# Peptides against a protein of PDB entry 3V4L: the designs that were tried, part 205

Target 1, 386 residues: chain A of PDB entry 3V4L
Amino acid sequence: GQPLAKDKVALLIGNMSYWEHPKLKAPLVDVYELTNLLRQLDFKVVSLLDLTEYEMCNAVDEFLLLLDKGVYGLLYYAGHGYENFGNSFMVPVDAPNPYRSENCLCVQNILKLMQEKETGLNVFLLDMCRKRNDYDDTIPILDALKVTANIVFGYATCQGAEAFEIQHSGLANGIFMKFLKDRLLEDKKITVLLDEVAEDMGKCHLTKGRQALEIRSSLSEKRALTDPVQGAPCSAEALVRNLQWAKAHELPESMCLKFQCGVHIQLGFAAEFSNVMIIYTSIVHKPPEIIMCDAYVTDFPLDLDIDPKHANKGTPEETGSYLVSKDLPKHCLYTRLSSLQKLKEHLIFTVCLSYQYSGLEDTVEEKQEVNVGKPLIAKLDMHRGL

## One batch from the design tools (peptide; made by RFdiffusion4, then SolubleMPNN)

Design b2_p21_5_s1 (from b2_p21_5, 9 letters changed)
Fold by OpenDDE base, seed 3:
Structure b2_p21_5_s1 (fold): chain B 386 residues (1-386), chain A 21 residues (1-21)
Amino acid sequence: as target 1 above (386 residues)
Amino acid sequence: AASRTVIQLPDGSELVAMGSY
């Protein structure tokens, strides 16, 4: 019969905004496009941008809690990376320059932990460079992996080589994701799918002799990303997994705020990623005696590090949101919260209404505090240990 | 200082390495 997955879970990490390293651009689009494709494949997807070492460790720990016997686990990483002694290291955004293994996440350690969960399939898609880091002389002592015959690595490049993004007119895509996305929905054994992606990438004139896909597999069964999930959650563990994932993806409900002046504001929320949310405000009712009226959001928790200069923009694009702008209401003010993983408390903020009456020169302000609880990934309390 | 490979393409696009060494 066709193989069944007990469930399908994916963690996608895109690191771009490095503190001590050159910034990347491709992970934004690549994580977003891959998230949408994996959702069409019935994956439970956690998508995270710009994680510190601590945040990456917690994201992996939460991902491992979603894994169980016969579950398909997929880890995608796009960012800076290196490979020493056959071990792949993912570089967090807060990594020092030069980075070392002590500042990075070892993929083979994650694989060991996934094998302890008795997963049905382990897929690693690593969109990072695989050059040796000569500043890291650490020889990792790794425990021997179990013989599980269910492991697939798709490396964006060969051992010792670089992976590239293509930057054009301010946008960028990873070369690996450019070819992977066109094949990802195919009902094929995952190693066959990746081999076709390797052939497609091999036709690319831009990367000839610079980047080539490498497949490393022990997969003994015909397993595909298209394999159906086993029906209703029959186990307590499956119910817990579903509830945990649902918590990490719950948006605040849209609110209608009523001010004393009789102005009504619609407050809405949209998810761009599991840790990135857009707040938008619109005036839905204005008394005729009010000639000018603006509604802006302010007084965010300090943990979110929100620059007021980037808040309350007339377009989603001015906030740095290019991917979800088509799905947002028009004629709003937009604010992008890009670091929801940092939120320790409830998301409390102020909606400030600035308005002018006909025949009065002075601007009047009314404020209303809003508590929306913990949105999206902030429900997992990734920072409880800090 | 870590260096990043950048390759200029004839169309004005750039190939940028996803690594710093």
Scores: peptide ipSAE 0.480, ipTM 0.916, DockQ to the pose 0.823
Fold by OpenDDE base, seed 1:
Structure b2_p21_5_s1 (fold): chain B 386 residues (1-386), chain A 21 residues (1-21)
Amino acid sequence: as target 1 above (386 residues)
Amino acid sequence: AASRTVIQLPDGSELVAMGSY
């Protein structure tokens, strides 16, 4: 019979906005495209951009809590990386220059913890460089891995080589994701699928002799990403997993704000990633005596590090939201909250209505405070370890 | 200082390494 997954869970991390390292662009699109594909495969996907070391550790810990016996676990990482002595290191955005193993997440340590969960399948997709970092001489003493025969690594590049993104005018894609996305929905054993991706990458003249996909597998069973999820959640753990995932994807409800001047504002919310939300405002009713009227969002929690210069834009694209812009309503003001994992408290902010009356030159302002609770990933309290 | 590989392509696009060493 076809193998069954007890459930399917994916953590996708895309690090781009490094503090002390050259910025990337591809992880934005690659995490988004992979999220949409894995959702079509009935994966519960948590998608996170621009994580610090602490935030990456917590994201992995929360992901490990979703794993259980017979669950399919997929970890995707796109960002800076290196490989020393067969150990793969994912580089957080706050990593010092040069980065060291003490500031990075070791993939083999995560694999050890995933093996303790008795997972049905462990897939690692590592879209990072695998060059040796000569500034890190640390040899991690790893415990011997269990023989679980359910592990698959897809490395974007071979050992000691670089992985690349293609930067065009505007959007960039990783070379690995460019080929992976075309095959990811195929009903094939995951190692066969990755081998076909490797052949497709091998035909790319741009990366010939620079980047080649490497597959490392102990997978003894014919398991595919297309394998059906076992029906109704039969365990308390499966219910908890479903509830945790649902919490991490719960948007605030759309609100209609009424101001004293008689203006009505629609306040809406959209998820770009599990830690990235777009707020949008629109004027839904305006008295005829009001000639000009704008609704701005302001006074965000300091933990979110929102620059007011990037808030209240006339287009989603001006906020840096290129991916979900087609699904957003038109003729709004848009604000992108890109660091919801930093939110310790409820998301409280001010909606400021600025307006002018016919025949008055003076601008009038009215303000309303809005509390939307903890949106998306902020419900998981990823900060509980401090 | 860590260096990053950048390769200029004939079409004006760039191959940029996902690592610095």
Scores: peptide ipSAE 0.501, ipTM 0.927, DockQ to the pose 0.812
Fold by OpenDDE base, seed 5:
Structure b2_p21_5_s1 (fold): chain B 386 residues (1-386), chain A 21 residues (1-21)
Amino acid sequence: as target 1 above (386 residues)
Amino acid sequence: AASRTVIQLPDGSELVAMGSY
């Protein structure tokens, strides 16, 4: 019979905005495109940008809680990386210069924990360099991996080699994702799919002799990313997993705010990633006696580190939101919350209406506080261990 | 200080390494 997944879960991490290292650009587009493809494959996708060491550890721990017997797990990472002595390290955005193993996530440690879950398929897609870091002399004493089947690694490059993004005219794409995305929806055994991606990448003149895909597999069964999810969640664990995923993807409901002056504001929310939300405001009703009015969002929780200079933009693109701008309503003010993983409390903020009456020179301000609870990834309370 | 490989292409595009060493 066709193999069935008990469920399908994916964690996608894209690190770009390094503090002590050269910034990347490709992970933004690559995580977004991969998220949309995996959703078409019925994956429950958590997509996270620009994680610290602590935030990456918590994201991986939460992902591991979603893994269980017969579940398909996919971990994608795009960012800085290195490989020492066959151990691959994912570099958080807060990693010091130079990188060290104590400030990085060891992929083989994550693999060990994934092996304990008896998953139906585990896929690692590592879009990072695998070059040796001579500044890290640490030899990790890894416990022996269990002899488990159904693990697949797609490395964007070979051991000791670099992985590249191509940057042109301000846009960037990872070389690995460029070829992976064209085949990801194919109903093929995942190792066959990755082998075809390796052949396609091998035709690329840009990366010949610099980057080549490496596949490591213990997959003894025919398993594909297209394999159907088993029907309605029959187990308590499947219900918990579905509830946990639903919490991480719940947007606040759109609100109509009514001010005392008779102005009505529509407040809306859109997800760019699991930790990135856009707030948008529009004036939907204005009394004729009000000649000018603007609605600003302000007074955000300090944990979000929102610069007011970057809030309330006339376009999504001015906030740094290029991917979802087509799906947003037009003629709003836009604010991008890019660090929802940092939110410890409810998202409470102020909508400030500034307006002027005909024949009065002075501007009047009215304010309403809005509590939208914990949006998206903030519902997982990734900080509860502090 | 760690260095990143950058390769200038003839069309003005750049290959940028996803690592710094």
Scores: peptide ipSAE 0.543, ipTM 0.937, DockQ to the pose 0.798
Fold by OpenDDE base, seed 2:
Structure b2_p21_5_s1 (fold): chain B 386 residues (1-386), chain A 21 residues (1-21)
Amino acid sequence: as target 1 above (386 residues)
Amino acid sequence: AASRTVIQLPDGSELVAMGSY
């Protein structure tokens, strides 16, 4: 019979905004496109951008809590990376220059922990360089991995080689995601699918002799990303997993705010990623005596590090949101909250209405405080212990 | 100092390495 997954869970991490390293662009589009494809494949997807070392560790720990016997686990990483002695290191955004293994997450350590969960399939998609870091002389002594015939690595490049993104005037995918996205929905054994992606990438003139996909697999069974999820939650652990994932993806409800002047504002929320939310405001009613009227969001929690210069934009694109703009209502003011993992408290902010009456020169302001609780990933309390 | 590979393409785009060493 066709293999069944007990569940399917994916953690996608895209690191771009490095503090001490050159910035990337591809992880934004690559994590977004992969999220949408894996959702069509009935994966529970956690998608996170720009994580510190501590935040990456917590994201992996929360991902491991979603894993259990017969669950399909997929880890995708796009960002800076390196490979020393056959160990793959994912570089957090706060990593020093030069970075070392002590500042990075070892993929083989994550694999060890996934093997303890008795998962049905472990897929690693690593969109990073595999070049040796000569500033890190640490030889990691890894504990012996269990012999599980269910591991697949898709490396964007060969051992000791670089992986590339295309930087142009617009948004571009990484080379690996450019080819992976066209095949990912195919009902094929995951190693066969990745081999076809390797052939497609091998025809690319841009990366010929520079980057080639490498597949490492112990997968003895015909397992595919298309394998159906077992229908009903068969255990208490499966129910807990479903509830934890649902909590991490719950948006605040849309609200209608009414001001004393008779102006009504619609306040709405959209998810771009598990840690990235767009707030949008629109004037839904304005008295005719009010000639000018603007609704701004302000007074965000300090943990979110919101620059007011980047808030309340006339387009989603002016906030840095290029991907979800088609799904947002038009004629709003838009604010992008890109670091929801940092939120320790409830998301409380102020909606400020600035308006002018016909025949009065002075601008009037009214304010309302809004509490939307903990949105999206902020419900997981990833900062428990700081 | 860590170096990053950047490759200029004929169309004016750049291939930029996802690592610095």
Scores: peptide ipSAE 0.489, ipTM 0.921, DockQ to the pose 0.786

Design b2_p21_5_s2 (from b2_p21_5, 8 letters changed)
Fold by OpenDDE base, seed 2:
Formats: sequence, C-alpha cells, structure tokens
Structure b2_p21_5_s2 (fold): chain B 386 residues (1-386), chain A 21 residues (1-21)
Amino acid sequence: as target 1 above (386 residues)
Amino acid sequence: AASRTEIDLPDGSKLVAMGSY
C-alpha cells in the first residue's frame, strides 16, 4: 500500500539580518515559498525568521515536541552555515565574528534527537555553505547515531563548497530554492525528487562549477512529501501536537474600534511568518465635519524593538512586507511586527486617532488601548528555558 | 577577519555566499 504519515511537521528557519556578518536576502522568499508549498502538502509548518542562538534552540525543542512515531519531520534552514568534519552548523543571527561551533546549532545533534522520536521520515534541507571554518578547531565528539533507514539530506551544495544567493535590487530565491520549488509538489520518492532538482541546478550557468546539490540518504522505503496523513488523530499525543501547532498559528480577531468623534476604525491582522505579523488599520466611517483623520498604532511592548519610523506605512512594502501585500486590504496603514518570538507578555498597544474638524486649525487626538493576547508563535513560551 | 565570497554577474547583480570564513 502507499506509505502513510502519522502526521507531517516542518520547521523552517531563515536567518538574514546577522549582527556581525554580511546580510542575506533570499531566506525571506525561500522560507515563504517553501511554507506555502509544504502547507499544500498538508504539513504543519512553523516558519521563523532571524533567530538568535537561544531562539533557534527553543524552536528546535518545540519542533521535537511535535515529532512522534511515524511522523514525517522536515527541517529547512537558509542562512550562514559551515561544515567541519562532516558536521553541519547553522549560524544564528547573534553569532560572533568569527563564529564557532559553541555559538551554532549542529544538525547532527538535532538528527540524533529526531531518531529518538521514532519518526517515519527525517528530511533536512540545508541552504547554507558547507565550507570549512578554519576559525573553529573544535572536533565535536557526537554520540553514535542509531541505524535508521529514514534519513534524507538535501544539501544546497557539495562538501567543502559554497551555496549562493543572487543579490539584486529585487526579491529573488537562493539557487537551491529556485529549482526545489518547481519540483516539490511532485508525487515522487523524496530522493528521486531531489535528484531531478540536482539535474535542473546542474543546467544553471550561474553556479556551474561553484555549487551543486548533494543528496545523502539512508531511505530504504518509497516515501514522498505527498504521502497522505493518517486520518483523525488516533492518540493523545497526536491531539496535543495538533493543539500546539494550532496555538502557534492563531491570529488575533479583527476589531472595530469606535472613537468619541464618531470615527470607526477596522483593526486587522495578517501572518507573514510564524514570528512575523502585519497589523493594518483602516478608517471605515468618518463624519463629514472631520476633514482629515489618521489612525496610528503605537506604544508596543519594548521586547518587540519596534521603530516608530517603520510603523504606520501607507503600503505593506514600506514596512518590508513584499510577499503578503497582495492578500492584504488596500488603503490602510501597515505595521510589521517581525520578532514575535521575543514577546513575553500580551501584545498590548495603543491606537491613536489624530483628526481635524472643518474650520479648526488644531488637531484633536483620541486613544484606545488594545490587548490582542499572545499572537502566533508568542503562544509558545519560547523564552521559558525548558 | 572572516570574508564572504562575492561574484559580479554580467547583469550587474552579484552571487553572494551563504557563509563567511
């Protein structure tokens, strides 16, 4: 019979905004497009941008809680990376220059923990360099991996080589995702799918002799990303997993705010990623005696590090939101919250209405405090050290 | 100091490495 997945869970991490290293751009598009494709494949997807070492550790721990016997686990990483002695290191955004293994997440350690969950399939997609870091002399003594015939690595490049993105004025995929996205929905064994992606990448004149896909697999069964999820959750653990994922993806409900002047504002929320939310405001009713009115959001929790200069923009693109702008209502003011993983408390903020009456020179202000609870990933207490 | 590989393309874009060493 066709293999069944007990469930399908993916963690996608895209690191771009490095503190001590050159910034990337492709992980934004790559994580977004991969999220949408994996959702069409019935994966539960957690998508996270710009994580610190601590935040990456917690994201992996939460991902491991979603894994169980016969579950398909997929880890995607796009960002800075390196490979020393066959160990792959994912570099957090707060890593020092030069980075070392003590500041990074070892993929083989994550694999060990995934093997303890008795997963049905483990897929690693590593969109990072595999060049040796000569500033890290650490030889990690890893515990022996269990012999499981269910592991697939898709490396964006060969051992000792670099992986590339194309930097230009616009948005673009990394080289790996550019070819992976065209094949990912195909009903093929995952190793066969990755071999076709390798052939397509091999035709790319830009990376010829610089980057090539490497596949490492122990997969003995015909398993595909298209394999159907087993029906209704048949265990308490499956119910808990579904509830944990649902909590991490719950948006605040849209609100209608009414001001004393008779102005009505619609407040809405959209998810760009599991840790990135767009707030938008629109004036839905204005009395005719009010000639001008604007609705600003302000007084965000300090943990979110919101610069007011980047808030309340006339377009989603002016906030740095280029991907979800087509799905947002038009004629709003937009604010992008890009670090929801840092939120320890409820998201409380102020909606400020500034307005002017016909024949008065002075602007009037009215304010309302809004509490939307913990949105998206902020429901996972990633700040509580387990 | 760690350095990143950058390659100028004919269209004025760049290939940049996803790592610094």
Scores: peptide ipSAE 0.560, ipTM 0.950, DockQ to the pose 0.786
Fold by OpenDDE base, seed 5:
Structure b2_p21_5_s2 (fold): chain B 386 residues (1-386), chain A 21 residues (1-21)
Amino acid sequence: as target 1 above (386 residues)
Amino acid sequence: AASRTEIDLPDGSKLVAMGSY
């Protein structure tokens, strides 16, 4: 019979806004496109941008809790990386210059922990460089990996080589994602699919002799990303996974705020990523005696590091939201919360209405506090150890 | 200081390495 997945879970990390290193661009688009493809494949996808070392560790730990017997797990990383002595390191956005192993996540340590889960399939997709870092002399003592089947690595490049993105005017994919996305939905054994992606990359004149896909596999069975999920969750563990997933993807409900002056504001929420939410406000009713009115969001929790100069924009694009702007309502004010993983408390903020009456020169202000609880990834309490 | 490989392409785009060394 066709193999069945007990469940399908994916963690996608895109690091681009490095503090001490040159910024990337492709991880934004690559994580977004891969999220949409994996959702079409019935994966439960947590998508995270710009994680610190601590936040990456917690995201991986939460992902490992979702892995169980017969579950399909996929980990994707796009960002800075290096490889020393056959150990691959994913670089957090807060990593110092130069990188060191003590400030990075070792992929082989994550693999060891994934091998303790009797998973039906484990896929690592590593869109990072594998060049040696001569500033890190640390030889990690890795424990022996278990002899487990059903693991697949897709490395965007060979050992000692670089992986590239194309920077041009606009949004572009990394070289690996550019070819992966065209095949990801194919009903093929995952190693056959990745081999076809490697052949497509091998035809690319831009990266010929600079970047080549490497496949490492212990996959002894015919497993595909298209393999159906086993029906209704019959186990307590499957119910827990579904509840954790639902928590990480629950948006606040849209609200209608009524001010004393008779102005009505619609407040809405959209997910760009699991840690990135757009707030939008629109005036849905205005009394005729009010000639001008604007509704601003303000007083965000300090943990979110929201600059008021970047809030309340007339377009989603002015917030940096280029991917979801087509799915947002028009004629709003838009605010992008890009660090929901940092939220320790409930998301409480103020809606400030500024308005003017016909025949009065002075502006009047009314304020309402809004509590939306913990949106998206903030429900997982990634900070419970701080 | 660590440096990133950047390659100018004939169309005015750049190949940029996903690592700094």
Scores: peptide ipSAE 0.572, ipTM 0.948, DockQ to the pose 0.813
Fold by OpenDDE base, seed 1:
Structure b2_p21_5_s2 (fold): chain B 386 residues (1-386), chain A 21 residues (1-21)
Amino acid sequence: as target 1 above (386 residues)
Amino acid sequence: AASRTEIDLPDGSKLVAMGSY
């Protein structure tokens, strides 16, 4: 019969905004496009941008809690990386320059932990360089992997080589994602799908002799990303997994705020990623005596590191939200919260209404505090390990 | 200091390496 997945879970990490390293651009689009494709494949997807070492460790630990016997696990990473002695290192955004293994996540350690979960399939998609880092001479002593015959690595590049993104004036994919996205929905054994992606990438004149896809597999069964999920959750663990995933994707409900002046504001929320939310405000009712009014959001928790210069924009794009802008209501003020993983407490902020009456030059302000609880990934309390 | 490979393309785009060494 066709193989069944007990469930399908994916963790996607895109690191771009490095503190001590050159910034990337492609991981934004790559994580977003891959999230949408994996959702069409009935994956439970956690998508995270710009994680520190600690946040990456916690994201991996939370992902491992979602894994169980016969579950398909997919880890995608787009960001800085290196490979020393056959060990692949994912570089967090807070990694020092030069980065070392002590500041990075070893993929082979994650694989070991995934093997302990008795997963049905382990897929690693590593959109990073595999060049040797000569500043790190550490050889991790890895325990022997179990023979599980269910492992697939898709490396964006071959051993000792670099992986590339294309930086245009606009949004662009990494070279790997550019070819992967066109085939990802195909009902093929995952190793066959990746081999076709390798052939397509091999035709790319831009990366010829610079980047080539490498497939490393022990997969003995005909398993595909299209394999159907087993029906209704039959175990307590499957229910917990479904609840945990749902909790990590729960948006705040849209609110109607009423001000004393008679202005009514709609406050809405949209998810761009599991750790990135757009807040939008719109004026839904204005008394005729009020000639001008705007609804600003302010007083965010300091842990979110929100620059007020990037808040309350007339377009989603001005906040850095280029991907979900089509799905957002028009004629709002938009604010992008890009670090929800840092939120220790409830998301409390102020809605400030600034308005002017006809025939008065002075602006009036009214304020309301809003508590939306813990949105999206902030519900997982990724900080509980401190 | 670690350096990143960058390659200017004829269309004015850049290939940028996803790593610094």
Scores: peptide ipSAE 0.560, ipTM 0.949, DockQ to the pose 0.810
Fold by OpenDDE base, seed 3:
Structure b2_p21_5_s2 (fold): chain B 386 residues (1-386), chain A 21 residues (1-21)
Amino acid sequence: as target 1 above (386 residues)
Amino acid sequence: AASRTEIDLPDGSKLVAMGSY
């Protein structure tokens, strides 16, 4: 019969906004496009941008809690990376320059922990460089891996080589993701799918002799990303997994705020990623005596590090949201919360209405505090240790 | 200081490495 997955879980990490390193651009689009494709494949996807070392560790720990016997686990990483002594290191955004193994996540350690979960399939898609880091002479003593015959690595590049993004007109795509996305929905053994991606990438004139896909596999079965999920969750563990994933993807409900002046504001929420939310405000009712009014959001929790200069924009794109702008209502003010993983408390903020009456020169302000609880990934208390 | 590989392409696009060394 066709192989069945007990469940399918993916963690996608895109690191771009490095503190001490050159910034990337491709992980934004590549994580978003891959998230949408994996959702069509019935994966439970957690998508995270710009994680610190601590946040990456917690994201991996939460991902490992979703893994169990016969579950398909997929880890995608796009960002800075290196490979020393056959060990792959993912570089967090807060990594020092030069980065070292003590500041990075070792993929082989994650694989060991995934093997302890008795997973049905382990897929690693690593869109990072694989050059040796000569500033890190640490030889990691790794425990011996179990013989599980269910491991697939898709490396964006060869050992000792670089992986690239193509930057054009302010946008970027990773070369690996550019070819992977066109094949990802095919009902093929994952190693056959990746081999076809390798052939397609090998035709690219831009990367000939610079980047080539490497496949490392012990996969003895015909497992595909298209393999159906086993029906209704029969186990307590499957119910817990479904509830945990659902918590990480729950948006606040849209709110209608009523001000004393008789103005009504619609407050709405949209997810760009599991840790990135757009807040939007629109005026839905205005008394005729009010000639002008604007509704802006302010007084965010300090943990979110929201610059007011980037809040309350007339377009989603002006907030740095380029991907979800088509799905958002028009004629709003938009604010992008890009670091929801940092939220320790409930998301409490102020909606401020600034308005002018006909025949009065002075602007009037009314304020209303809004508590929306913990949105998206902030429901997973990733910061309980800080 | 770690340096990133950047390659200018004939169409005015750039190849940029996903790493700095």
Scores: peptide ipSAE 0.538, ipTM 0.942, DockQ to the pose 0.836

